# Ledger of designs, part 61: peptides against a protein of PDB entry 4GMN

Target 1, 375 residues: chain A of PDB entry 4GMN
Amino acid sequence: RYANITLLALVTLASIGTDFQETLVKGNQGSRESPISAADEEWNGFDDADGDAMDVDQKSSSGEDQEEDYEEIDVKEDDEDDDDDSITSEMQADMERVVGADGTDDGDLEDLPTLRELIQTAVPQLIRLSNLPIDSDESLTIQSHALSALNNISWTISCLEFANGENANIHNAWYPTAKKIWRKTILPILEADSADLKLATQVTSLAWAVARVLHGETPTDGNPHRKFISLYHSSKQQAGGNSNSIEEPEDPFQGLGVKCIGVVGSLAHDPAPIEVNREVGVFLVTLLRQSNNVPPAEIVEALNQLFDIYGDEELACDKEVFWKDGFLKHLEEFLPKMRTLTKGIDKRTQPELRTRADEALLNLGRFVQYKKKHA

## One batch from the design tools (peptide; aimed at target 1 N151 E161 W208)

Design b2_p23_1_s3 (made by RFdiffusion4, then SolubleMPNN; from b2_p23_1, 12 letters changed)
Fold by OpenDDE base, seed 2:
Structure b2_p23_1_s3 (fold): chain B 375 residues (1-375), chain A 23 residues (1-23)
Amino acid sequence: as target 1 above (375 residues)
Amino acid sequence: SFREEARRQLLERHRSLKPPVLT
């Protein structure tokens, strides 16, 4: 009885985290509707007039095909628009404020009461639930749902812009909580070295969401980047041996390999220790060198991480890692391989993967040109 | 900077990453 209420509450918190994201994305898109000027390009209909009316007179053979009156069962698609009206008017008002407010610096979420309660009240309880002793299938289910809720909340917050002091109030409220998630939830589960790839995937997803906000300020205790690199390699070894491939997620970007790359890439940002940056940078560049055996989605993510880590020439990692370790040469040598890889993705069966690969290819060309100009 | 132009494009792309909705 208490377990079912706890599970329902965890599912509800996971849903709320998703709904917040969808509305934050919609609110940010609405500001970017530059009116596509309806260029009424009058497509002048080509009046190809030559109606040669061939009069083929073929005769009326009266086949009495019985029109079986298939009663068109008017399947009222009750579009149950499950407009899950779960977005409370308070949540909607909070989301409108997040999109519109020049964030006051005080870390006070007075104007964001729903987000405040998620960060201050819900997340500390989810951290506690994720740390329960696993002594039963029920305890494992509670942990999984607590990780899902933490994941969705952390991802939603990680989709906010925090550059240039934007949303500073939310950042300042989240930052200590994000560090607590890392130290209390992520690290203990990574240290348990569980053979459960489902749990590893959940924790890696959460770690990526948290690391997208903390970046190089993520706690380096126990060298977590090496644990995620090890997990990446271990996941590849297991997929090759057992035909019980954990159902590779239908979305190629939801794979454990992509998530591991996303985590370690985020951990390698300034002010990460130069040796952490180097180990991650070498890992990512090695994936590009071995690209014939790497899923396209992992290549796309590895490229994006490399652009983010090394996109600033003023950072110590540019001189100490990017140039010293000769990364530009590897990126330039990878350009023709990336063109081949991208062209090999079917636009009909994998439209998102193709779009993201086309974009990563475009950015790779631009990035190589940028680095050559700033050499 | 390339970072600002790349970050703008990457942040737009990371916003298009549907969180892994663990439904």
Scores: peptide ipSAE 0.150, ipTM 0.759, DockQ to the pose 0.613
OpenDDE base, seeds 1, 3, 4, 5: peptide ipSAE 0.108, 0.149, 0.131, 0.119; ipTM 0.732, 0.733, 0.754, 0.743; seed 4 fails the geometry check

Design b2_p23_1_s4 (made by RFdiffusion4, then SolubleMPNN; from b2_p23_1, 12 letters changed)
Fold by OpenDDE base, seed 1:
Structure b2_p23_1_s4 (fold): chain B 375 residues (1-375), chain A 23 residues (1-23)
Amino acid sequence: as target 1 above (375 residues)
Amino acid sequence: SFREEARKQTLAFHRSLKPPVVE
């Protein structure tokens, strides 16, 4: 009974996160006249499978009221949380220096009570539920739903613009929580080295959403970029052996490979360590070089990540990685391949993939020209 | 930055990052 209520609450939180996202995206569209091509593909709601309710005649056996004394499991909060606040305090002090002298934008979401409750009340509970010992199919189901809820919330927040101090109050409220999701939910699941591809896909989706806000400030402990690169390669080895039954997700952009690229690309942004940036940059450029064996959606995402990582010539990674490791040459050599790849996508069967590939091709040509001008 | 130059060129750098809605 409690598990079903917990699951219903988790599904409800996941739905609220999605509805909030749609509302925020629509709200931001009203202020920016830029035509976001609404890929209005309808969220296909859960088809309620009409499970034939077998009329099990509940015979009224008068079972005695045994008051089962529910022992309150006093979950000792182990005091190991002290070391996490020190790193947040130094980064918070650096953020307070970057946010100029108008010290009014404390992460106080007083004006956004629903978002405040989502971040401060719901997310900490979802983190706890995602960390439950997996000892049953029920605990695995709870973890999956907790991860789905965290994913939808994190993706919602990651769709906000935080550039130029926009939504600074939301950013400041989310930032410590995003780090907590990373350390308490994402890292433990990645370290458990589970062979469960479903769980790996869920955690990678969540990691991408979180890393889209934290960028290069994402905790580098345990080299998570290498774990996601390894997961990318492992997923390709498993798919290559069984030609049969991994239903490629109907949406090519929902694949584990795309999600891995999205995570590692986000992790490589400034102020990421130059060696992390290099390893990710080399990985992404290597995908372009091997493009004949890479799904088009992964190529689109890899290009997009490369444009974001290396789009600013003032960043240390431009000189120390992009120019030093000769990435421009690889991008130029890839232009004719990208044109061929994009033209090979049928607009009738894969309209979104074709549109995003046409955009990525256009941006690749412009990016190469930009980098040549700023050489 | 490339993003700023793209913005000036009315390039919809609109990555419609459809969030992966995990159902």
Scores: peptide ipSAE 0.304, ipTM 0.802, DockQ to the pose 0.366
OpenDDE base, seeds 2, 3, 4, 5: peptide ipSAE 0.302, 0.301, 0.299, 0.297; ipTM 0.804, 0.800, 0.801, 0.734; seed 5 fails the geometry check

Design b2_p23_2 (made by RFdiffusion4; failed a check: the pose's geometry)
Pose (drawn by RFdiffusion4):
Structure b2_p23_2 (pose): chain A 285 residues (1-30, 108-237, 251-375), chain P 23 residues (1-23)
Amino acid sequence: RYANITLLALVTLASIGTDFQETLVKGNQGDLEDLPTLRELIQTAVPQLIRLSNLPIDSDESLTIQSHALSALNNISWTISCLEFANGENANIHNAWYPTAKKIWRKTILPILEADSADLKLATQVTSLAWAVARVLHGETPTDGNPHRKFISLYHSSKQDPFQGLGVKCIGVVGSLAHDPAPIEVNREVGVFLVTLLRQSNNVPPAEIVEALNQLFDIYGDEELACDKEVFWKDGFLKHLEEFLPKMRTLTKGIDKRTQPELRTRADEALLNLGRFVQYKKKHA
Amino acid sequence: AFLEEVEEQNLEYHREDAERNFS
């Protein structure tokens, strides 16, 4: 039963996690009662995956179970984070997911992050999941072991297809949990790291630049948020952004539109947004 | 308005990145 009974069930649950994304797209061209697949994924499939993700690991075989259990959690969490939850959008699905997303973080991402050592493959798996979960949580994400510091250290140390880089994952997840209403100091650290990335953009991969700019726009674009005054202005983030604008233009033109297109067009939008961003705040004390 | 445009773009990017990060 081993090869069939356990591994097959996980790989299939993970595929179900992947393919539910197509239901969302095709459903559009035409209490989760209307979405039983999603309902079952959250209420039934996910609790067992959190359990499996937790347990040792005493042996290599259970090292594979954990990995496959993390793959399924990842695919589901990712697909769900592909929904618009800003404003009142998709509120039914948000309430069904949010507490579970908190559990995945506390019971899965956090204990694994507690024991620093040793894997890169596994370190990559947890950051990908944590990024998916934090896209929904948005600073409501738990601040316990000061996880942003760990993901920040993971970025620099793992320095030794552009958008699949682990560094992009570290930027995104730390950036997502630093939105309001996060602890203002947690925001200060994450914001400082994201801006430092620009000041020292001399060696940062272009995709990581685009993610850092998108995370910053996503965080400090609302003057009513305490962190816009408490961090963005108090630490003068505006100067580095104005200084980075010329540096950003050359690196964008340094990207072969023909090899490869997506990064180029995506970087064009970031500089465009970067320019518009430097104006809006320039207009606000 | 600007923030909403940024949120929409980020959602699109996240959807693209989700495909890459599928295991």

Design b2_p23_2_s1 (made by RFdiffusion4, then SolubleMPNN; from b2_p23_2, 17 letters changed)
Fold by OpenDDE base, seed 1:
Structure b2_p23_2_s1 (fold): chain B 375 residues (1-375), chain A 23 residues (1-23)
Amino acid sequence: as target 1 above (375 residues)
Amino acid sequence: SFLEEIRKENLKLTQFLGKLYYQ
């Protein structure tokens, strides 16, 4: 009984996270700047946008555990009506405000009550549920559903633009919660060293969503980038041995390898420690050098991550890693290989993979030209 | 106990969802 109600609540929270994402995508399709198209946007160079590092004043609000005496609401077993998990009118209004808001710098989500309650009330409960001791199949199921809900919420928030001070109120509300997800959910699961590839895929997906917002401000304790690099290599070794084809996901971009690349790429952004950046950069460049044995989707992701990490010449990682470790030479030598790889993708059977590979190839040519001009 | 923790979190989640659907 209690487990079933928990599972229903977790499924509903996962649905809410998806509905928010769909509403963002629909709203942004009306405005020409879909942030999801940033992967599909031609790299036009890095404009000298003064990276005003938002001084996130970490007001450590010591949340006193208010033991609110919650009255026992008698949850009637209302019937399994196919409650079409439709976005509530309030959720829709919140998302319409998020899509339309020129970022008002008010750190309070006063105008976004549903999103506020999702971040401040629901996510902390999901973190607790994901971090429960695993002692039964029921506890594993609850953890999986809690991770799914956290994943959908975190992915939705990671689809918002934050780079130009846009959505600063949402960023400021999410940032401490994202760090809490990292420290209380992601790190403990990564430290448990489970052989469960399903759990590893779920936690890696969540880690990518969280790291897409936190970037180089993601906690570096215990060198999580090395754990994800190790997971990448381990996943490749398991696929080569037993003919139990882990069914490669139908979407090549949903693979564990792509997710590992996305996580470590995101972790390597400024202000990440230069050694973390170097280890990730060397990993990504090594994938390009070994491209004959790497899935095309992983190459596309590795290229995009390299552009994002090393696009700004004012960053310490440009001088101390990109130029010092000779990455330009490896990128230039990879151009003819990328042309061959991209042309080898069938547009009829893999249209998305082909489009994203054509874009990554174009961007690689532009990036190499840019770096040669700024050498 | 695990069951007591699940019960506590379930109550909070159901109250959250209840607020979300009745607003």
Scores: peptide ipSAE 0.228, ipTM 0.834, DockQ to the pose 0.020
OpenDDE base, seeds 2, 3, 4, 5: peptide ipSAE 0.012, 0.024, 0.086, 0.079; ipTM 0.444, 0.660, 0.711, 0.512

Design b2_p23_2_s2 (made by RFdiffusion4, then SolubleMPNN; from b2_p23_2, 15 letters changed)
Fold by OpenDDE base, seed 5:
Structure b2_p23_2_s2 (fold): chain B 375 residues (1-375), chain A 23 residues (1-23)
Amino acid sequence: as target 1 above (375 residues)
Amino acid sequence: SFLEEIRKQNLKRTQELGKLWQQ
């Protein structure tokens, strides 16, 4: 009886966190779909020299386009108005305020009462539930649901802009709680060295969400970046051996490998210790060097993390790691491999992966050119 | 700057990653 009520409350908190995020994502997309005027940055075409391209006049035979009449299967959208009444009108009003408010610096969530109760009341209970002694399948189920709820909340908050003092009130309220999640939930689970890949995936997802707000200010106790690098390697060894592949999530970006890369990348941001940054940077560059054996989604995430970490030349890691360890050479040598990898992704079967790979390839070219100009 | 463009793309990517955890 008490367990069922606890589980229902945890499921409700997890759903609330998901719905809150979808609305934040939609609201932030709608405000930024101001048409970025394609500034006609004149692509200064390289003067490619006079090479005599022989006119091989291959007459394309006009194959008859059989108009296969795709019967529009009128999939009646059964508007199952699943009135998932999970979002209270108060939560929706808080979500609209969070999306629209250039947050005043008042670290008080007076104007965001639902978010305040979520951070101050719900999250501390979820942290407690995630740390229960695992003595039964019921305790394991409670831990899993508490981790899911913490994941959804932490990720939702991580979708807010905090640069330049934006949402400072929310950041200031969340920051101590995020550190508490890290120290009380994430670290103890990582230290327990569980062979449970499901638990490892849940804690790694939560760790990524938390680390995307804390960046290099994430607690360095016990070298968590090395634990996630170890988890990355261990996950690859297990996938190769047992034909009981836990169904790789249909989404290639939901894989444990991608999540591990996202965590360690986030941990390596300024003001991370230079040695932490170096170990992560070497790990990411090593994935690019070994790209023939790395899933495309992990390559895309590793590139994005490298751009985020080393995109600022004013940071100590630019001089002490990027230039000192010769990362530019490895990125330049990877550029033709990335072109081949991206072209090998089928647009029909993996449209998102292809789009994100095309973007990462474009950014890699731009990043290499940027770094060559600032050398 | 390239950094400003990366920061804008990071936010977009963050929002896209945000669609991924509807599991």
Scores: peptide ipSAE 0.142, ipTM 0.800, DockQ to the pose 0.555
OpenDDE base, seeds 1, 2, 3, 4: peptide ipSAE 0.028, 0.027, 0.141, 0.029; ipTM 0.711, 0.717, 0.806, 0.714; seeds 1, 2 fail the geometry check

Design b2_p23_2_s3 (made by RFdiffusion4, then SolubleMPNN; from b2_p23_2, 16 letters changed)
Fold by OpenDDE base, seed 1:
Structure b2_p23_2_s3 (fold): chain B 375 residues (1-375), chain A 23 residues (1-23)
Amino acid sequence: as target 1 above (375 residues)
Amino acid sequence: SFKEEIRKRNLELNRFLGKLYQQ
């Protein structure tokens, strides 16, 4: 009973996250004319569709009173140190910081009550549910739904523009919560080293959504970029051995490999440690060098990440990694391969992949020219 | 920056980077 209610609540939260994404996406489409504040689309509640009440006949079966004698199981109170699953003092302090930010508009979500409740009330519970001990198929199902809800919320927020101080209130409210998702949900699951590719795909999707906001400010403890690089390689080794079609997701951009690239690329942005940036940059450039055995969608993502990481010459990673490690040469040598790869994608069968590959090819040529101009 | 000067992004395709788990 409780599990079904928990699952229904998790499904509802994940749906709210989806609806919120659609609203933000629609708002961002309308804002080509005016900045439509996300305030005005009142969530029109469920229209009470008059669904005909099917008369479920109350057949009164008179089953007998078996007095089962419940033996009093004397559960010895072993004083196991209750690792008090209390909202850690850090979680409470982060909540108090989000609530107790004095009257600077920075992090105030007064005008965004639904988003406030998602961040402050729902996400902490989803974090807890994602960290439950896995002892049953039911606990695995709860974790999977909690991760799906966190993924949907995190992806939605990651679709907002935060450049130039845009949406600063949302950014400031989300930032501590995003770090909490990283430390309390993502890292523990990555450390458990589960052979479950479904769980790995879910946590990697969530990690990408979180890292798209935190970038190089994502906690670097335990070198998570290396864990995702390892996961990338492990996923390729498993796919190569068993001729069982791991059902390649119908969408090439939903593959675990693309998600791993997206995570590590996001983690490598400024102000990431230069060595983290270097390891990720070398990984991405190595994918381009080995492109004959790499799915086109992963190449597109790797290129986009390289453009985002190394697109600013004022950043320390430009001098200390991009120029020092000779990345421009590898990108220039990859141009003819990218042209061949892109031309090999059928526009009729894979229109999205072809469009994204055509864009990435265009940007690769421009990027090489840009970097040569700003050398 | 490259983003400001020259990068073409298809904003419509960038919205689909994170396909939500369709429930």
Scores: peptide ipSAE 0.225, ipTM 0.806, DockQ to the pose 0.477
OpenDDE base, seeds 2, 3, 4, 5: peptide ipSAE 0.224, 0.224, 0.220, 0.219; ipTM 0.807, 0.809, 0.802, 0.806

Design b2_p23_2_s4 (made by RFdiffusion4, then SolubleMPNN; from b2_p23_2, 15 letters changed)
Fold by OpenDDE base, seed 1:
Structure b2_p23_2_s4 (fold): chain B 375 residues (1-375), chain A 23 residues (1-23)
Amino acid sequence: as target 1 above (375 residues)
Amino acid sequence: SFLEENRKQSLELNRFLGKLWYQ
């Protein structure tokens, strides 16, 4: 019973997130599109059709009173130590810290009460539910739904513009919560080293959404970029051995490989440690060098990440990694391969993949020219 | 930055992010 209520609540939270994303995406689009006049389609009232009340006969069947003698089962109170599933004093203190510590005035989200409740009330509960001991298929189902709800909320927020101090109130409210999701949900699941590719895909999707906001300010404790690089390689080894079609997701961009690239790319942005940036940059450039065995969607994502990480010459990673490790040469050598790869994608069967590959190819040419100009 | 001068960001990124949402 409780699990079904919890699952329904999680599905509802995931749906609320969905509607909130659509609203935010429409809001961001609506600022650029001139007000489409909402045509007053007058909702015509339901006509009161007089449908005849069929007389359902009340047949009174007189079923007999069987007095079943409930034997008083003397359940011995074995004093099993109540492992007090109390929110650890640390989790409660962390909840109070997410609500109270840094003087981000609760006023910053006064105009956004739904978002405030999602961040302050719903997300802490979802973090708790994602950290439940996994002892049953029911607990796995709860964790999966909690991760999906966290994923949805995190992706929604990651679609907001935070550049130039835009949405600073939302950023400030989300930032501590995003770090908490990372430390309390993502890291523990990554450390459990589960062979469950579904769970790995869910946590990696969530990690990407979180890292798209935190970037290089994502906690570097335990070198999570190496865990995601390892997961990328492990996922490729498993797919190569068993001819069982791991159902390649119908969307090429939904693959675990793309998600791993998205996470590690986001983690490598300034102000990430230069060695984290280097390890990720070398990983991404290595994918381009090995492109004959890499799905086109992963190449597109790897290129986009490289453009974002190394698109600013004022950053320390430009001098200390991009130029020092000779990345420009590898990008320039990859241009003819990218042209061949992009031309090999059929526009009829994979229109989105082709469009994104055509864009990535265009940007690769521009990026190489830009970096040569700013050398 | 490269973003300011030359990057064509697809508005399709938001559609792509919208698809990541249903997982």
Scores: peptide ipSAE 0.232, ipTM 0.791, DockQ to the pose 0.486
OpenDDE base, seeds 2, 3, 4, 5: peptide ipSAE 0.225, 0.234, 0.234, 0.227; ipTM 0.783, 0.794, 0.791, 0.786; seeds 3, 4 fail the geometry check

Design b2_p23_3 (made by RFdiffusion4)
Pose (drawn by RFdiffusion4):
Structure b2_p23_3 (pose): chain A 285 residues (1-30, 108-237, 251-375), chain P 23 residues (1-23)
Amino acid sequence: RYANITLLALVTLASIGTDFQETLVKGNQGDLEDLPTLRELIQTAVPQLIRLSNLPIDSDESLTIQSHALSALNNISWTISCLEFANGENANIHNAWYPTAKKIWRKTILPILEADSADLKLATQVTSLAWAVARVLHGETPTDGNPHRKFISLYHSSKQDPFQGLGVKCIGVVGSLAHDPAPIEVNREVGVFLVTLLRQSNNVPPAEIVEALNQLFDIYGDEELACDKEVFWKDGFLKHLEEFLPKMRTLTKGIDKRTQPELRTRADEALLNLGRFVQYKKKHA
Amino acid sequence: AEEEQLKAAYELESKEIERRLEE
C-alpha cells in the first residue's frame, strides 16, 4: 500500500490544489456551500497535511512524506492567495481560510524554521508556503520567532526562469508580513532590507528588484499608516527611491524584451509605478 | 502551474498598487 496508499494521496491532493485554480478562472467566464471542493480542501484536506508536515522524519521515507505534504499545502495556499481579499472582496472565503492560514504558519512553517539546518530544497519549500500564507495574512501574520529575520538571513546566505528564484520568495514573504498593522520595528527591519536591496542594487537579480519595488509600493503607500511616518519618513526612504530612479531605468532597458518578455514588461510597470510613487509622497510631509 | 500562480499574484498586486496611487 505504501507507494499507492500514502504518496498517491498526497500528490493527488496537491494536484487538486493546483487545478482548483482553473475553477476560479472558468467560473468567472460564466458556508463555502457553493465551493465544496474548496470547502473540503480547507476543513478536511489541510488539517491532515499539517499533521503530516509536523511528524518526523526519523527516516528518509518520511522525509518524502513531509516534502509531499508541504507540496500540497503550498499548492492550496497559493491558489487561495490568488483571490482578491482587499476591501470586502471575497469575504466568505477569507473567513474560512484565515484561521487555518494562521495554523499552517504556527504549526508548520515556524517549527521547521526553528531548526536552521540544513537543506536548500526544503528551505525553498517552506519559504514558498510562507510566502503564500503571508499574502493573505498581511502583517496580521504572526510575529513570534521574529521570522522576518530568518527569511532575511536565508536570502543573503542562499547567495553563493527569473521569478522562481528563492531570493524572490524571501523578498515577497518578508515584504507581505511587513504591511500594516505589523509591529513597527518588524516593519522598520523589513523596510530597511528592501531599501538596502536598492542602494546595493549593483548585483541584485532584476526579478528581485521588481519584487522589492512592488513590496515597497504595497507597504508605504498610505500616509495614515503609522509606518509611513514612523519608518518611511523617519528614515528618509524617499532619498534612496529618488536616487534609485535613474539606476532603475537602465536595468529595465537592460532586459531583452525578446528574451524574455514577462520580466521586461513587469519591470516597465515597476519603474512606472516607481515614478508615480516618488511624486505622491513628495507631495506629503 | 507555479508560473500561472505567480502571474495571477503579480496582477492582483499591480491592481492594488494602482488603486492606491490613484487615490

Design b2_p23_3_s1 (made by RFdiffusion4, then SolubleMPNN; from b2_p23_3, 16 letters changed; failed a check: too like the target's own chain)
Amino acid sequence: SDKRFLQLQYELRQKRIDEKLAK

Design b2_p23_3_s2 (made by RFdiffusion4, then SolubleMPNN; from b2_p23_3, 15 letters changed)
Fold by OpenDDE base, seed 3:
Structure b2_p23_3_s2 (fold): chain B 375 residues (1-375), chain A 23 residues (1-23)
Amino acid sequence: as target 1 above (375 residues)
Amino acid sequence: SEREFIRRQNELRQKRINEKLEK
């Protein structure tokens, strides 16, 4: 009884997080003339396993036809046009404010009541549910749904621009909550060292969304970057043995490898410890050197992370890692390989992957030129 | 979607790299 109510509440919170994300996207599109084709993210619904319809031979018990005269209660179908506008008017108003407000530096979410309740009331409950002892399949299901809801919320918030003090109120409200998700949800699951790749993928997705806001201010306790690097390598070792068991996500960018790269890249941003930055930078550059054995989507993400981490010459990591460890040479040597890789992607079968690879190739050329100019 | 967000981040990244190249 309590578990079913908890599951329903978690599904509802996950749906709200999705609707909120869609609303943020629609609101941001209204300001930019270019129609972003809504690629329908097919919700990877629960593959309902083939319920073998056991033909239960219902024996014909000849129960007597008592014609109980059910009075047709003429329930007027009031065609209430259920305008299933899944987006509450309050959620829409909050999103219009987030998109339209010049971020007044008032660190209060007074004007964003739905977002405030999501951060202050819902997320702390989801964190608690994600930390329940796993003692049953039901508790595992609750954890999975809590992680899904936290993922959707965290991704939605990570989609906001926080540069130059934009959305500072939301950032300031989210920041302590994001650290709490990291410390209370992500770290304990990573420390449990579960062989469950589904759980690992869920926690890594959440970790990426959280780390995209916290960057180098993500708690470094227990060296989480090494755990995600280890998870990356472990995922490759398992995929190499049993090609049949892990349905590679239909989207190349939803793979555990991409998510691991996204997490560790985000963790390596300033003000991350220089040794954390170095270990991540070496990992990313090593992927480029080994590109023949790395999926194209992971190469694209690794390049993007390298550009974001080392895109500022004023940061300590530029001198102490990028130049000191000779990363420019590796990027230059990778340029011809990236051109070949990008050309090998069919635009008809993998249009997104091709577009992202073309962008990453363009940026790689420009980034190498930039670094040569500021050497 | 995560996809559309990643697209926006790519545009911002491209802008940052261009601004650094122009300086």
Scores: peptide ipSAE 0.317, ipTM 0.892, DockQ to the pose 0.395
OpenDDE base, seeds 1, 2, 4, 5: peptide ipSAE 0.317, 0.317, 0.317, 0.320; ipTM 0.892, 0.892, 0.892, 0.893; seeds 2, 5 fail the geometry check

